# Peptides against a protein of PDB entry 3ZN8, part 4

Target 1, 125 residues: chain A of PDB entry 3ZN8
Amino acid sequence: LEEYDKIQKKMEDVMEGKGKLTLRDVYAQIIALRKMGPLSKVLQHIPGLGIMLPTPSEDQLKIGEEKIRRWLAALNSMTYKELENPNIIDKSRMRRIAEGSGLEVEEVRELLEWYNNMNRLLKMV

## One batch from the design tools (peptide; made by RFdiffusion4, then SolubleMPNN)

Design b1_p8_5_s3 (from b1_p8_5, 5 letters changed)
Fold by OpenDDE base, seed 3:
Structure b1_p8_5_s3 (fold): chain B 125 residues (1-125), chain A 8 residues (1-8)
Amino acid sequence: as target 1 above (125 residues)
Amino acid sequence: LLLAEQLR
C-alpha cells in the first residue's frame, strides 16, 4: 500500500509539472502491482477499467503478463542512469539491454516508446 | 541482483 501511494503521488506531481516520470517509477509501479497477484487480479482493483474497457479474455491477460515479464527483464538490464534518464538510451545501449535481457531490440524499443508516450500524456494533463 | 530487490 505505501509503495502504491508513493507511485500515485509521483504521478500527481508529474501531472502538476513537478518533475518527470522515469523508468524507475515504471519499474516500482509494475512491482507494486505484481505484489497484488496476477494481472487479472490487478485489473480488478483499478477503478473504472471495467466500465471503460471490455473485460480482457484470459488469453489477452496471459499475453499481457508475459509482456510485463519481458519488460521487467529489460528494466533489470538497465543502468541506474538509464532508468532515471531513459532519453540517454541510444542504439548501442538498446542493443546491450536486449542482449542482456534475452530480448529482441524491437521489444526494448517498444518499452521505450510506451514510456515516452505515457510521459507525454502525463505532461498534457 | 534484480533491480526489484534494490528498489525495495
Scores: peptide ipSAE 0.143, ipTM 0.809, DockQ to the pose 0.050
Fold by OpenDDE base, seed 5:
Structure b1_p8_5_s3 (fold): chain B 125 residues (1-125), chain A 8 residues (1-8)
Amino acid sequence: as target 1 above (125 residues)
Amino acid sequence: LLLAEQLR
């Protein structure tokens, strides 16, 4: 618990200092959540999510864990410049990231689309 | 491994 709270506070300070969410911030969040244990425990600690979502089946948890693992592979194949400024990722960079991570180009596109949607939501607050 | 070291 104490290590998680330190990581969350450091992430808040980084997000406030940069004025925008980056893929570096996303990576740090995924790592912080994974330190809490299996996705079942992580979901129980997200405020409101455990009340709004029925207890996910074991199969849904496994699918979610695999998706997180695939996104971490993509993030680990990005350059520091791409993580800090994901908007520079063109079709050539996206193909290189897919090849380097063993993912389909569509899966890298899905990660970038998810990031763009999160950054739109944060601008409405 | 390499990217986790850049988050320090």
Scores: peptide ipSAE 0.144, ipTM 0.807, DockQ to the pose 0.047
Fold by OpenDDE base, seed 1:
Structure b1_p8_5_s3 (fold): chain B 125 residues (1-125), chain A 8 residues (1-8)
Amino acid sequence: as target 1 above (125 residues)
Amino acid sequence: LLLAEQLR
């Protein structure tokens, strides 16, 4: 619980322009949420998410959990410098991360695009 | 070391 509250406060600070969301923060959030149980149980603990998202099927939850596992493999294959500053990840770094994680380069690119979109949304508040 | 162990 205390780790989750620290992550939430950091996200609030980023929305207020007082900080920067990094892939380290994303990783910490994913790990903290996974300690609560399967993705279905995690989604039940996010206020308002059930209003914005249709109730996922059991198969959609399994797909989502597999996607999270793949993204964690990619994040575990990144250097500390890449996690703190994802914008330094060029094509050479993406290939190395993909090879080290057993993923396609496209899957690493998708994670980085998702991060960039999330970080833009948090800065528009 | 899993990155998770270094974030604690």
Scores: peptide ipSAE 0.136, ipTM 0.804, DockQ to the pose 0.049; fails the geometry check
Fold by OpenDDE base, seed 2:
Structure b1_p8_5_s3 (fold): chain B 125 residues (1-125), chain A 8 residues (1-8)
Amino acid sequence: as target 1 above (125 residues)
Amino acid sequence: LLLAEQLR
């Protein structure tokens, strides 16, 4: 709970333009969410999202879990400087991260693109 | 392993 509250507060600070979302924050968030259980169960317990988000099929949960596992492997293959400042990750760094994580370069690119998109969205709110 | 320890 306390780790999750720190991550939420940091996300709020980033949305308020007071901070920067980093891949370190992404890593911490993924780990915190995995400790709390399936994100789908956490969302189901929020009173007021009366949107029955269709319970992801067991297969969709497995696909999502494998994707998160692969992204954690990539994050665990990054340097501290890369996690704090992901924009320094060039093609050479991306290839090294892919090789070190057993991923395709495209999968590392997808993670970075997702991060960049999320960080843009958080700055527009 | 080393990075997970730096992120705590």
Scores: peptide ipSAE 0.143, ipTM 0.810, DockQ to the pose 0.047

Design b1_p8_5_s4 (from b1_p8_5, 6 letters changed)
Fold by OpenDDE base, seed 2:
Structure b1_p8_5_s4 (fold): chain B 125 residues (1-125), chain A 8 residues (1-8)
Amino acid sequence: as target 1 above (125 residues)
Amino acid sequence: LSLAEFLR
């Protein structure tokens, strides 16, 4: 809970323009959320999500959990410098990360695109 | 140190 609160506060600071979201922060958040329980329980604790989103089917939760596991494998295959500065990840680095994680390059690209989109959204708020 | 331990 304490680690989760630190991550949440850091995300709030980023939304306020006081910080930068990194893949390290993403990794820490995923780990903290997973410690709270299955993805189903995590999603239930997100305010407003249960009201705005239909309750995911069990199959959708399984797919989401598998995707998170794959992203964690990719993150575990990154260097510290890449986690802190994801913008340095070029095609060569993506291929290395994919090979190291047992993923397709497209899956690594998807993670990076998701991160970039999230970081852009946080900067606009 | 696992990446998880380093990120703590």
Scores: peptide ipSAE 0.054, ipTM 0.690, DockQ to the pose 0.048
Fold by OpenDDE base, seed 4:
Structure b1_p8_5_s4 (fold): chain B 125 residues (1-125), chain A 8 residues (1-8)
Amino acid sequence: as target 1 above (125 residues)
Amino acid sequence: LSLAEFLR
């Protein structure tokens, strides 16, 4: 849990404009959360999520676990430079990452879009 | 080194 707390603190620093969220940070967060157990247990430890989101079905949890696994595969297929500065990921890099991770290019794009949206939100808070 | 090892 110590790693998770460090990542949360870093996210807070980013929200305060003291830093930038990177895909390395995203990776670290996912790994830290997964140490708590399966997605069902992870969701239980996210403050406010259990209040705002309906309890997911078993099938929804399985889909979520698979999505996390796929995103981790994509992240593991990125270079350090790409993880630190995802904006350098062009179409050629996306295709390479997709091929290396066994994903569709659209799935890699989805991850990048999610990151971009999250990074924008953190900068606005 | 796996990315996981680099983040430790």
Scores: peptide ipSAE 0.036, ipTM 0.686, DockQ to the pose 0.049
Fold by OpenDDE base, seed 5:
Structure b1_p8_5_s4 (fold): chain B 125 residues (1-125), chain A 8 residues (1-8)
Amino acid sequence: as target 1 above (125 residues)
Amino acid sequence: LSLAEFLR
């Protein structure tokens, strides 16, 4: 819990300093959540999620864990410049990231689309 | 350094 809180605070400081969400911030958030344990345990600690979502089945938890693992592989295959400025990721970079992470190009595209949607939501707040 | 170590 203490390590989680330290990582969260550091992530907040980085987000406030940059004025925008980056994939580096996303990576830090995922790592912070992973330190709480398996997805089943993590979901229990996300405020409001346990109230808004029905208890996931064991199969749904397994699918979620695999998705997190795959996205981490993609993030680990990105350069620092790409993590800080995801908008520079063109088709060539996306293909390289996919090949380096053992993912399909469509899976890397899905991660980037998710990021773009999150950034749009943050701009509405 | 792993990306995790760089973010430390």
Scores: peptide ipSAE 0.064, ipTM 0.704, DockQ to the pose 0.048; fails the geometry check
Fold by OpenDDE base, seed 1:
Structure b1_p8_5_s4 (fold): chain B 125 residues (1-125), chain A 8 residues (1-8)
Amino acid sequence: as target 1 above (125 residues)
Amino acid sequence: LSLAEFLR
């Protein structure tokens, strides 16, 4: 819970232009959310999501859990410098991360794209 | 440092 509060505060700082979301923050957030239980339970704790989104099917939940597991594998294969500054991750680094995590390069790229999109959205709010 | 230690 304390870790979650720290991450939320950091996200607020990013929204205020006082900070930058890093992959370290992403990792910490994923871990904090997973401590709450399966994705189905986590989604129930997100305000407004249960009202705006239909309950995901069991298959969608499985896909989501697998995606999280794969992203954690990728994050665990990154260096501290990459986690703090994801912009340094070039094609060579992506390939190394993919090989180290047992993922396809496209999956590592997808994680980075998600991160970049999230960081852009946070700057717009 | 483990990743867990880095995240502290």
Scores: peptide ipSAE 0.034, ipTM 0.679, DockQ to the pose 0.045; fails the geometry check

Design b1_p8_6_s1 (from b1_p8_6, 4 letters changed)
Fold by OpenDDE base, seed 2:
Structure b1_p8_6_s1 (fold): chain B 125 residues (1-125), chain A 8 residues (1-8)
Amino acid sequence: as target 1 above (125 residues)
Amino acid sequence: LLAEELLS
């Protein structure tokens, strides 16, 4: 929980324009949340999610769990520099990451797109 | 926060 609290504080700083969310932060957040249990338990600890999203079905939870696992594989295949500065990840790097993680390039791109969207949204709040 | 809907 200590690591989670640190990540939350950093996210708050980012929302206040005092910092930058990185993929390292994303990785740390995922790991911290995963320590709380399966995806179902993780989702329960996200304030407001239950209000914005319907309760996932068991199948949706399984899909989400697999997605998280795949994204972790991608993140584990990134260099520290890439995790800290995702903007340097070009097409060549994406291909390398995909090959190293056993993913399709499109899946790596999807992760990066998700990150970019999240980071953009956090800055707007 | 994992949110697949943010991709669209």
Scores: peptide ipSAE 0.065, ipTM 0.704, DockQ to the pose 0.233
Fold by OpenDDE base, seed 5:
Structure b1_p8_6_s1 (fold): chain B 125 residues (1-125), chain A 8 residues (1-8)
Amino acid sequence: as target 1 above (125 residues)
Amino acid sequence: LLAEELLS
């Protein structure tokens, strides 16, 4: 429960521009958005997404929701230190995370690459 | 939220 509260607090800090984006923040964001309902509704709450992207088909929404589920599994398999500082995740850690989450190592790499790209984008804004 | 969508 304490760790959960820390994740939520950090997410709030990042959203307010008070901190660096971490995977902990990503986790908190995903959880918060998913509480708003199915993926179709969640997409409506992401600024710019509904405007810049065409309306997805029902099948596309299903695929997206499965992707989110898989990423959450990966995030749930990470240690607090890894969530806070994803750059420490080496090949050994990736393999452990993949095994713990039931994912392929390549899927864990994809998540990390996505995070890195997001962090780069945020620095440009 | 989706990888492909948020990188735009």
Scores: peptide ipSAE 0.062, ipTM 0.715, DockQ to the pose 0.252
Fold by OpenDDE base, seed 4:
Structure b1_p8_6_s1 (fold): chain B 125 residues (1-125), chain A 8 residues (1-8)
Amino acid sequence: as target 1 above (125 residues)
Amino acid sequence: LLAEELLS
């Protein structure tokens, strides 16, 4: 929980333009959230989610948990420079990351697209 | 879903 609070503060700083979100930050946040328990418990801590989204089925939770595991594998296959500056990841780097993590290139692309979308949202808010 | 988790 203490680590989670530090990450939340970092996110607030990024939203205020005092920093940038990196994949290193993403990695740290995923680990912090996982320490709170299974994905089902993490979702319970999101205010308003139960109102905005239907309660996920057990199968959907398993799929989500597997996706997180796969993304962690991708992140563990990145260099420090790539984690700090994901924009340098070209097709060659993406293929290397996919091979190193046992993922499809499309899955690595999906992670990077997700990161880019999050970074855009943080700049807009 | 995952995006919401990281923003919360």
Scores: peptide ipSAE 0.054, ipTM 0.683, DockQ to the pose 0.207
Fold by OpenDDE base, seed 3:
Structure b1_p8_6_s1 (fold): chain B 125 residues (1-125), chain A 8 residues (1-8)
Amino acid sequence: as target 1 above (125 residues)
Amino acid sequence: LLAEELLS
């Protein structure tokens, strides 16, 4: 609970322009939320950022759970510097991360694209 | 933070 509160405060600070969202923050959030139960229980604790989404089906939850596991593998294959500053991840680093995590390069690219879009969105809110 | 809608 304490760790979750810290993550929430961090997210609020970023949304107010008082901080920076990093992949380390993303990693911490995923881990904290997963400790609360399966994805179905986790989703209710994720802020909607003003977007209301329909309740996912069981199949959608399974797909999301697998995607999270794959992204965690990628994150676990990154260096601290990459987690703190994802902007330094070039094609060579991306390939290394993919190979180390057992993912396709395109999957790592997808994670980075998601992060970039999320960070942009949070700064706009 | 898990919004797939952010992917273009």
Scores: peptide ipSAE 0.060, ipTM 0.701, DockQ to the pose 0.236

Design b1_p8_6_s2 (from b1_p8_6, 5 letters changed)
Fold by OpenDDE base, seed 3:
Order: structure tokens, then C-alpha cells, then sequence
Structure b1_p8_6_s2 (fold): chain B 125 residues (1-125), chain A 8 residues (1-8)
């Protein structure tokens, strides 16, 4: 609970332009939420965005859970420096991360692209 | 929240 509150405060600060969201922050949030159980349970504890989303199907939950597991493998293969500054991850680093995590390079690139999109989104909120 | 991340 305490850790989750810290993460929420961090996100609020970023939205207000008082900080920067990093992959470390993302990783911490994923880990904190996963302590609550499977994805279906995790989603129940995530505050809404002022709108009720449709309940995902079992297949969608399975796909989401697998995606999270794969991304966690990638994150676990990153150095602290990379987690704090994802922009330093070049092709060589991506290849290393992919090999270390058992993922394709394209999957690592996808994670980084997702992060960049999220960071932009949060700054615009 | 993580939900915002997944919706991108």
C-alpha cells in the first residue's frame, strides 16, 4: 500500500511537470500491482480514468498477462541506468536485453515505444 | 495508473 501510494504520487508529479516517469517507475508499479494476484485481480485495483471500461474477456486477460510477463523479463534484463534513462538504449543494448530475456528485439523495441507514448500521454494530462 | 499505460 505504501509503495503503491508512492508510485501514484510520482505519477501525479509527472503529470504536473514536477518529475519524469522512468521504466523503473513502471516496473515498480507492475510489481506492486502483481502482488495483488493475477491480471484480473490487478485490474480491479487500478483506479479508473473517469470512465468505466468494458470487462475484458478471458482471452484478452490471458494475452495481457503474457504481455506483462514478457515485458517484465525485458525490464529484469535492463541495468539500473537503462531503467532510469531508457533513451540511452541503442540497438546494441536492445539486442542484449532481448537475448537476456528470451525475447525478440522487436518486442524490446515495442516496450520502449510504449514507454515513450505513455510518457508523452502523461505529460499532456 | 497502469490502466492508462495499457490503453495506449
Amino acid sequence: as target 1 above (125 residues)
Amino acid sequence: PLAEYLLS
Scores: peptide ipSAE 0.130, ipTM 0.632, DockQ to the pose 0.307
Fold by OpenDDE base, seed 4:
Structure b1_p8_6_s2 (fold): chain B 125 residues (1-125), chain A 8 residues (1-8)
Amino acid sequence: as target 1 above (125 residues)
Amino acid sequence: PLAEYLLS
């Protein structure tokens, strides 16, 4: 819970233009939320999500859970420098990360695209 | 916060 609070504050700071959201922050947030239980339980603790997203089916929850697991594998295969500055991740690095995590390169790219989109969104707020 | 993070 303490880690979760720190992550929430970090997110708020970034939204206010303070600091930078990194993949390290993403990793920490995922781990903190995972301590609360499976994705289904985690989603219940996210205010407003039910308003913005339709209630996922059980199959969708399973897919989401697997996606998170795969992303964690990718994150665990990144160096500290990559986690702190994902922009340095080129094609060679993506390939290494994919191989190290047992993922397809496209899955690593998807994670990076998601991060980039989030970072852009947060900077606009 | 994760919600916004997941929504984009």
Scores: peptide ipSAE 0.126, ipTM 0.630, DockQ to the pose 0.242; fails the geometry check
Fold by OpenDDE base, seed 5:
Structure b1_p8_6_s2 (fold): chain B 125 residues (1-125), chain A 8 residues (1-8)
Amino acid sequence: as target 1 above (125 residues)
Amino acid sequence: PLAEYLLS
């Protein structure tokens, strides 16, 4: 709970232009949410999501859980500098991260694209 | 170790 509150405060600071979202922040958020239990329980505690999205099926939850595990593997394969400043991740770094995590390069690219989109969205709010 | 540091 305390860790989650710290993450929320960080997100508020980013939205107010006092900082930027990093992959370190993303990692921390994922871990904090995982402490709440399986993805099914985590999603139930996200406000507004149930209004915008239908309740996920068991298969969708399994897919999401696997995706989270794969993204965590990628994040664990990054350096501290990359986590703090993902913009430095070029093709060479991306390939290294993919190899280190046992993922396809396209999966790492997907994570980075998601991050970029999220960061842009937060800056607009 | 990395996870612990990132959550500090």
Scores: peptide ipSAE 0.095, ipTM 0.697, DockQ to the pose 0.050
Fold by OpenDDE base, seed 2:
Structure b1_p8_6_s2 (fold): chain B 125 residues (1-125), chain A 8 residues (1-8)
Amino acid sequence: as target 1 above (125 residues)
Amino acid sequence: PLAEYLLS
């Protein structure tokens, strides 16, 4: 829980224009949330989610869980430098990460795109 | 939190 709080505080700092969200932060947050149990349990503990988002079906939860697993595999295949500075990840690095994680390059690209979008959103808030 | 955006 302490790690989760640290991550939340960091996210808040980033939203205030302090610091930068990295893939390391993403990884840490995923791991922290995973300690709470499967995705279904994690979502149950997120205040307001049930109000903002429709209750996911069991199938949607399974898909989400699989997506998280895949992204964790990708993150585990990244170097520390890449996790701290995702912008250095080029096509060659993406291919290496994909091969190391058993994913398609497109899946790695999807993760990076998600991260980039998230980082942009945090800066706009 | 991250989970909210993962589902979006």
Scores: peptide ipSAE 0.120, ipTM 0.634, DockQ to the pose 0.396

Design b1_p8_6_s3 (from b1_p8_6, 5 letters changed)
Fold by OpenDDE base, seed 2:
Structure b1_p8_6_s3 (fold): chain B 125 residues (1-125), chain A 8 residues (1-8)
Amino acid sequence: as target 1 above (125 residues)
Amino acid sequence: LLAQELLS
């Protein structure tokens, strides 16, 4: 927790309000949500989620929690330049990030794909 | 949004 808080503070100091979602923003958001408690509590604080989605099972919550932890490991293994401009992350960078985080390259790719999809959706709004 | 997408 202390390490995540330190990284968050560093990211906040460098975060520019450019209106573009970056992985630094993603990291900060994840940490902020994590500070609210376990994923179950986080979900309870999302307005309308309980109405739109069935309450996740305990097993689903555990899976989600593990996924978040893995993504945080990946994000912690990225440089600030990569976090600010994820598009520079090539196969070599993905491999480095995967090795540094203890993840498979495919998991890092999944995170980047998720980010890209989110950015596309945000541009449509 | 982030949490929803992680679980979807």
Scores: peptide ipSAE 0.068, ipTM 0.676, DockQ to the pose 0.396
Fold by OpenDDE base, seed 3:
Structure b1_p8_6_s3 (fold): chain B 125 residues (1-125), chain A 8 residues (1-8)
Amino acid sequence: as target 1 above (125 residues)
Amino acid sequence: LLAQELLS
């Protein structure tokens, strides 16, 4: 809970142009949420979710849970420097991360693209 | 937003 609150505050600071969201922040948020239980239980604790999107099916929850596990494996295979500055992750680093996490390079690229899109979106708010 | 992207 404490880590979640710190991340939320940091996200607010980023939206105000006072900081930078990193993969370390993303990692900490995912871990904090997962401590609340399975993805199905986590989603129930996200304010406004029921208004923003339809209730996911059981199959969608399973897909989401698996994606989270894969992304965590990737994040666990990154160095501190990479987590703080994802923009330094080149093709060589992506390959290393993929090999270390048991993922395809494309899955690592997907995570990085998601991060970039999220970070851009937060800065525009 | 995070959860939505993960489940999409």
Scores: peptide ipSAE 0.071, ipTM 0.678, DockQ to the pose 0.368
Fold by OpenDDE base, seed 1:
Structure b1_p8_6_s3 (fold): chain B 125 residues (1-125), chain A 8 residues (1-8)
Amino acid sequence: as target 1 above (125 residues)
Amino acid sequence: LLAQELLS
């Protein structure tokens, strides 16, 4: 996938401190990965996964696939401005996103916390 | 990296 390679290169630039990770980038990457097939197939293409993570069970793969679908619903309920600058998402925006996606506010908060943690890690590289 | 974090 030409699109996948382009997104991977951008993510590498972010990890090298040459760019900023946004939720738009996260969204694009998830979509590109999903075009490769089910999560099990995607994991086979991730270098170093077998060293960093234990081999997931079939049930764990199903849970992960469901989590991805729920996070995509949240991302689809965000505005372009929120995707580009997730730090503007206050309690009111978070509630709107949750209502629009059919998720609990806590699930939206979990996604944002994950993003914030990831962005902090990438800035340290 | 993203997929790894989603599973953890």
Scores: peptide ipSAE 0.072, ipTM 0.677, DockQ to the pose 0.426
Fold by OpenDDE base, seed 5:
Structure b1_p8_6_s3 (fold): chain B 125 residues (1-125), chain A 8 residues (1-8)
Amino acid sequence: as target 1 above (125 residues)
Amino acid sequence: LLAQELLS
């Protein structure tokens, strides 16, 4: 419970611009969003999404949901230190994460690149 | 933000 509360607090702080985004925060966000229901419902709760993005087809929603599932598998295969400080993830760590999650190494790289891009965007806001 | 980025 204590760890859960810390993750939630950190997520809130990041969303409020009070902290640095980590993969732990990403994990918490994904879990929180998924608790709202299927991806179709989750998208409805994202402010501005319906205005900025065309309504996705059912097939596109399924693809997105599968991608989220795969990324969660990767995140679940990371150590606490990796989640808190993703920049320590080298090729050896990526391979371990990929093997543990049943993903290709390229998919783990994609997740890390996405994280880096998100973190850059948050620093510009 | 997360879902938007995943779908973009």
Scores: peptide ipSAE 0.072, ipTM 0.680, DockQ to the pose 0.393

Design b1_p8_6_s4 (from b1_p8_6, 3 letters changed)
Fold by OpenDDE base, seed 1:
Structure b1_p8_6_s4 (fold): chain B 125 residues (1-125), chain A 8 residues (1-8)
Amino acid sequence: as target 1 above (125 residues)
Amino acid sequence: LLAEKLLS
């Protein structure tokens, strides 16, 4: 997938300190991967994942699929400005996103925390 | 629609 390759290059640039990871990048990556099919099928296309992560059970895959769908709902409720610079998301914005997506505020917070951790890790590589 | 815009 051409879009997938573009996203991978962007991730490599971030890892080399040539850019920053945004929620737009995350969103695009998720959508690109979703075109490959369900999570079980997608995982088969990620090199090295089997070495780093244990093989998930069917139930774990279902939970993962649900989590992805919920996070996509949150991302769909964000403005372009928020997607490009997630650090501007304060408590008021977080509440709006939660209400718009039908999620709990804590779920939106979890997504943002995951993003922050991921972005930090990528910059360290 | 939003996804398409983000991928373009």
Scores: peptide ipSAE 0.067, ipTM 0.743, DockQ to the pose 0.051
Fold by OpenDDE base, seed 4:
Structure b1_p8_6_s4 (fold): chain B 125 residues (1-125), chain A 8 residues (1-8)
Amino acid sequence: as target 1 above (125 residues)
Amino acid sequence: LLAEKLLS
């Protein structure tokens, strides 16, 4: 819970233009949320999500949990420099990360696209 | 190892 509060503060700082979101922040957030319990419980703690998204089925929760596990594998295969500056990840780095994590390159690309979208949204707020 | 570095 203490780690979660630190992450929330970081997100607030980024939204106020006092910092930037990195993949290190993403990693910390995932770990902090997972400490709260299964994905189903995590989703319950996100305000407004239940309004924006239909309640996922048990099968969808399992798929989501597996996706998070795969993303963590990708993050664990990144260097410190890549985690702090994800924009340096080119095709060669992406392939290395995929091979190191046992993922498809497209899955690593999906993670990076998600990060880029989140970073853009935070800068716009 | 990475997890410990990121959370330290």
Scores: peptide ipSAE 0.068, ipTM 0.736, DockQ to the pose 0.047
Fold by OpenDDE base, seed 5:
Structure b1_p8_6_s4 (fold): chain B 125 residues (1-125), chain A 8 residues (1-8)
Amino acid sequence: as target 1 above (125 residues)
Amino acid sequence: LLAEKLLS
């Protein structure tokens, strides 16, 4: 299977309660889906990302694209261990990630909170 | 890039 198919299967397993969603999974999925085209086409495949899904305006798409870019910067600043087990990220790690990505600490916290909420939601489906 | 490593 190509990498994209592996990622999709992993996400399906998580939704069925057969696996654990990690930030590595999220990161890989975002990268793979972005290769399919513009944000408008990608969003329909990523429910719960916190961005408006139904027919967004061009300005809303631009804002969403920037949000994704910022979160990708944070993910790029994480270690492999942190991506696999985000629960180990303490205040010191969070500050390092923020500094490395050019984000506010609060933005990194927001990403982690989103991840936790997403993981819980997927297990309930 | 980290992305390339994760998708390898």
Scores: peptide ipSAE 0.074, ipTM 0.737, DockQ to the pose 0.049
Fold by OpenDDE base, seed 2:
Structure b1_p8_6_s4 (fold): chain B 125 residues (1-125), chain A 8 residues (1-8)
Amino acid sequence: as target 1 above (125 residues)
Amino acid sequence: LLAEKLLS
C-alpha cells in the first residue's frame, strides 16, 4: 500500500507537470496493483472504471491478464536506463527486449506506444 | 530481483 501511494503521488505530480512518467513507474504500478489480486480485483479498485466501462467478461479478463504478463516480461527484460528513459529504446533495443521476453517486436512496440500515449495524456491534464 | 529494486 505504501508503494502504491507513492506511485499515485508521483502520477499526480506528473499530471501537474511536476514530473515524468517512466516505465519504471509503470512497472511499479503494475506490480503494486497485482499484489491486490487478479486483474478482476484490480479493476474493481479503479474508481470510475466500472462506470465508464462495462464489466469485462471472464474471457476479456483472461486476455487482459495475459497481456499484463507479457508486458511484465518485456519490462523485466529492459535495463534500468531504458526503464527510466524509454525514449532511448530503438529498434535494436526493441529486438533485444523482444528476444529476452519471448515476445514479438511488435508487442514491445505496442507497449512503448501505449506508454508514450499515456505520458502525453497525463501531461495534457 | 528487478521488481524489488524498482519498488525500493
Scores: peptide ipSAE 0.068, ipTM 0.736, DockQ to the pose 0.049

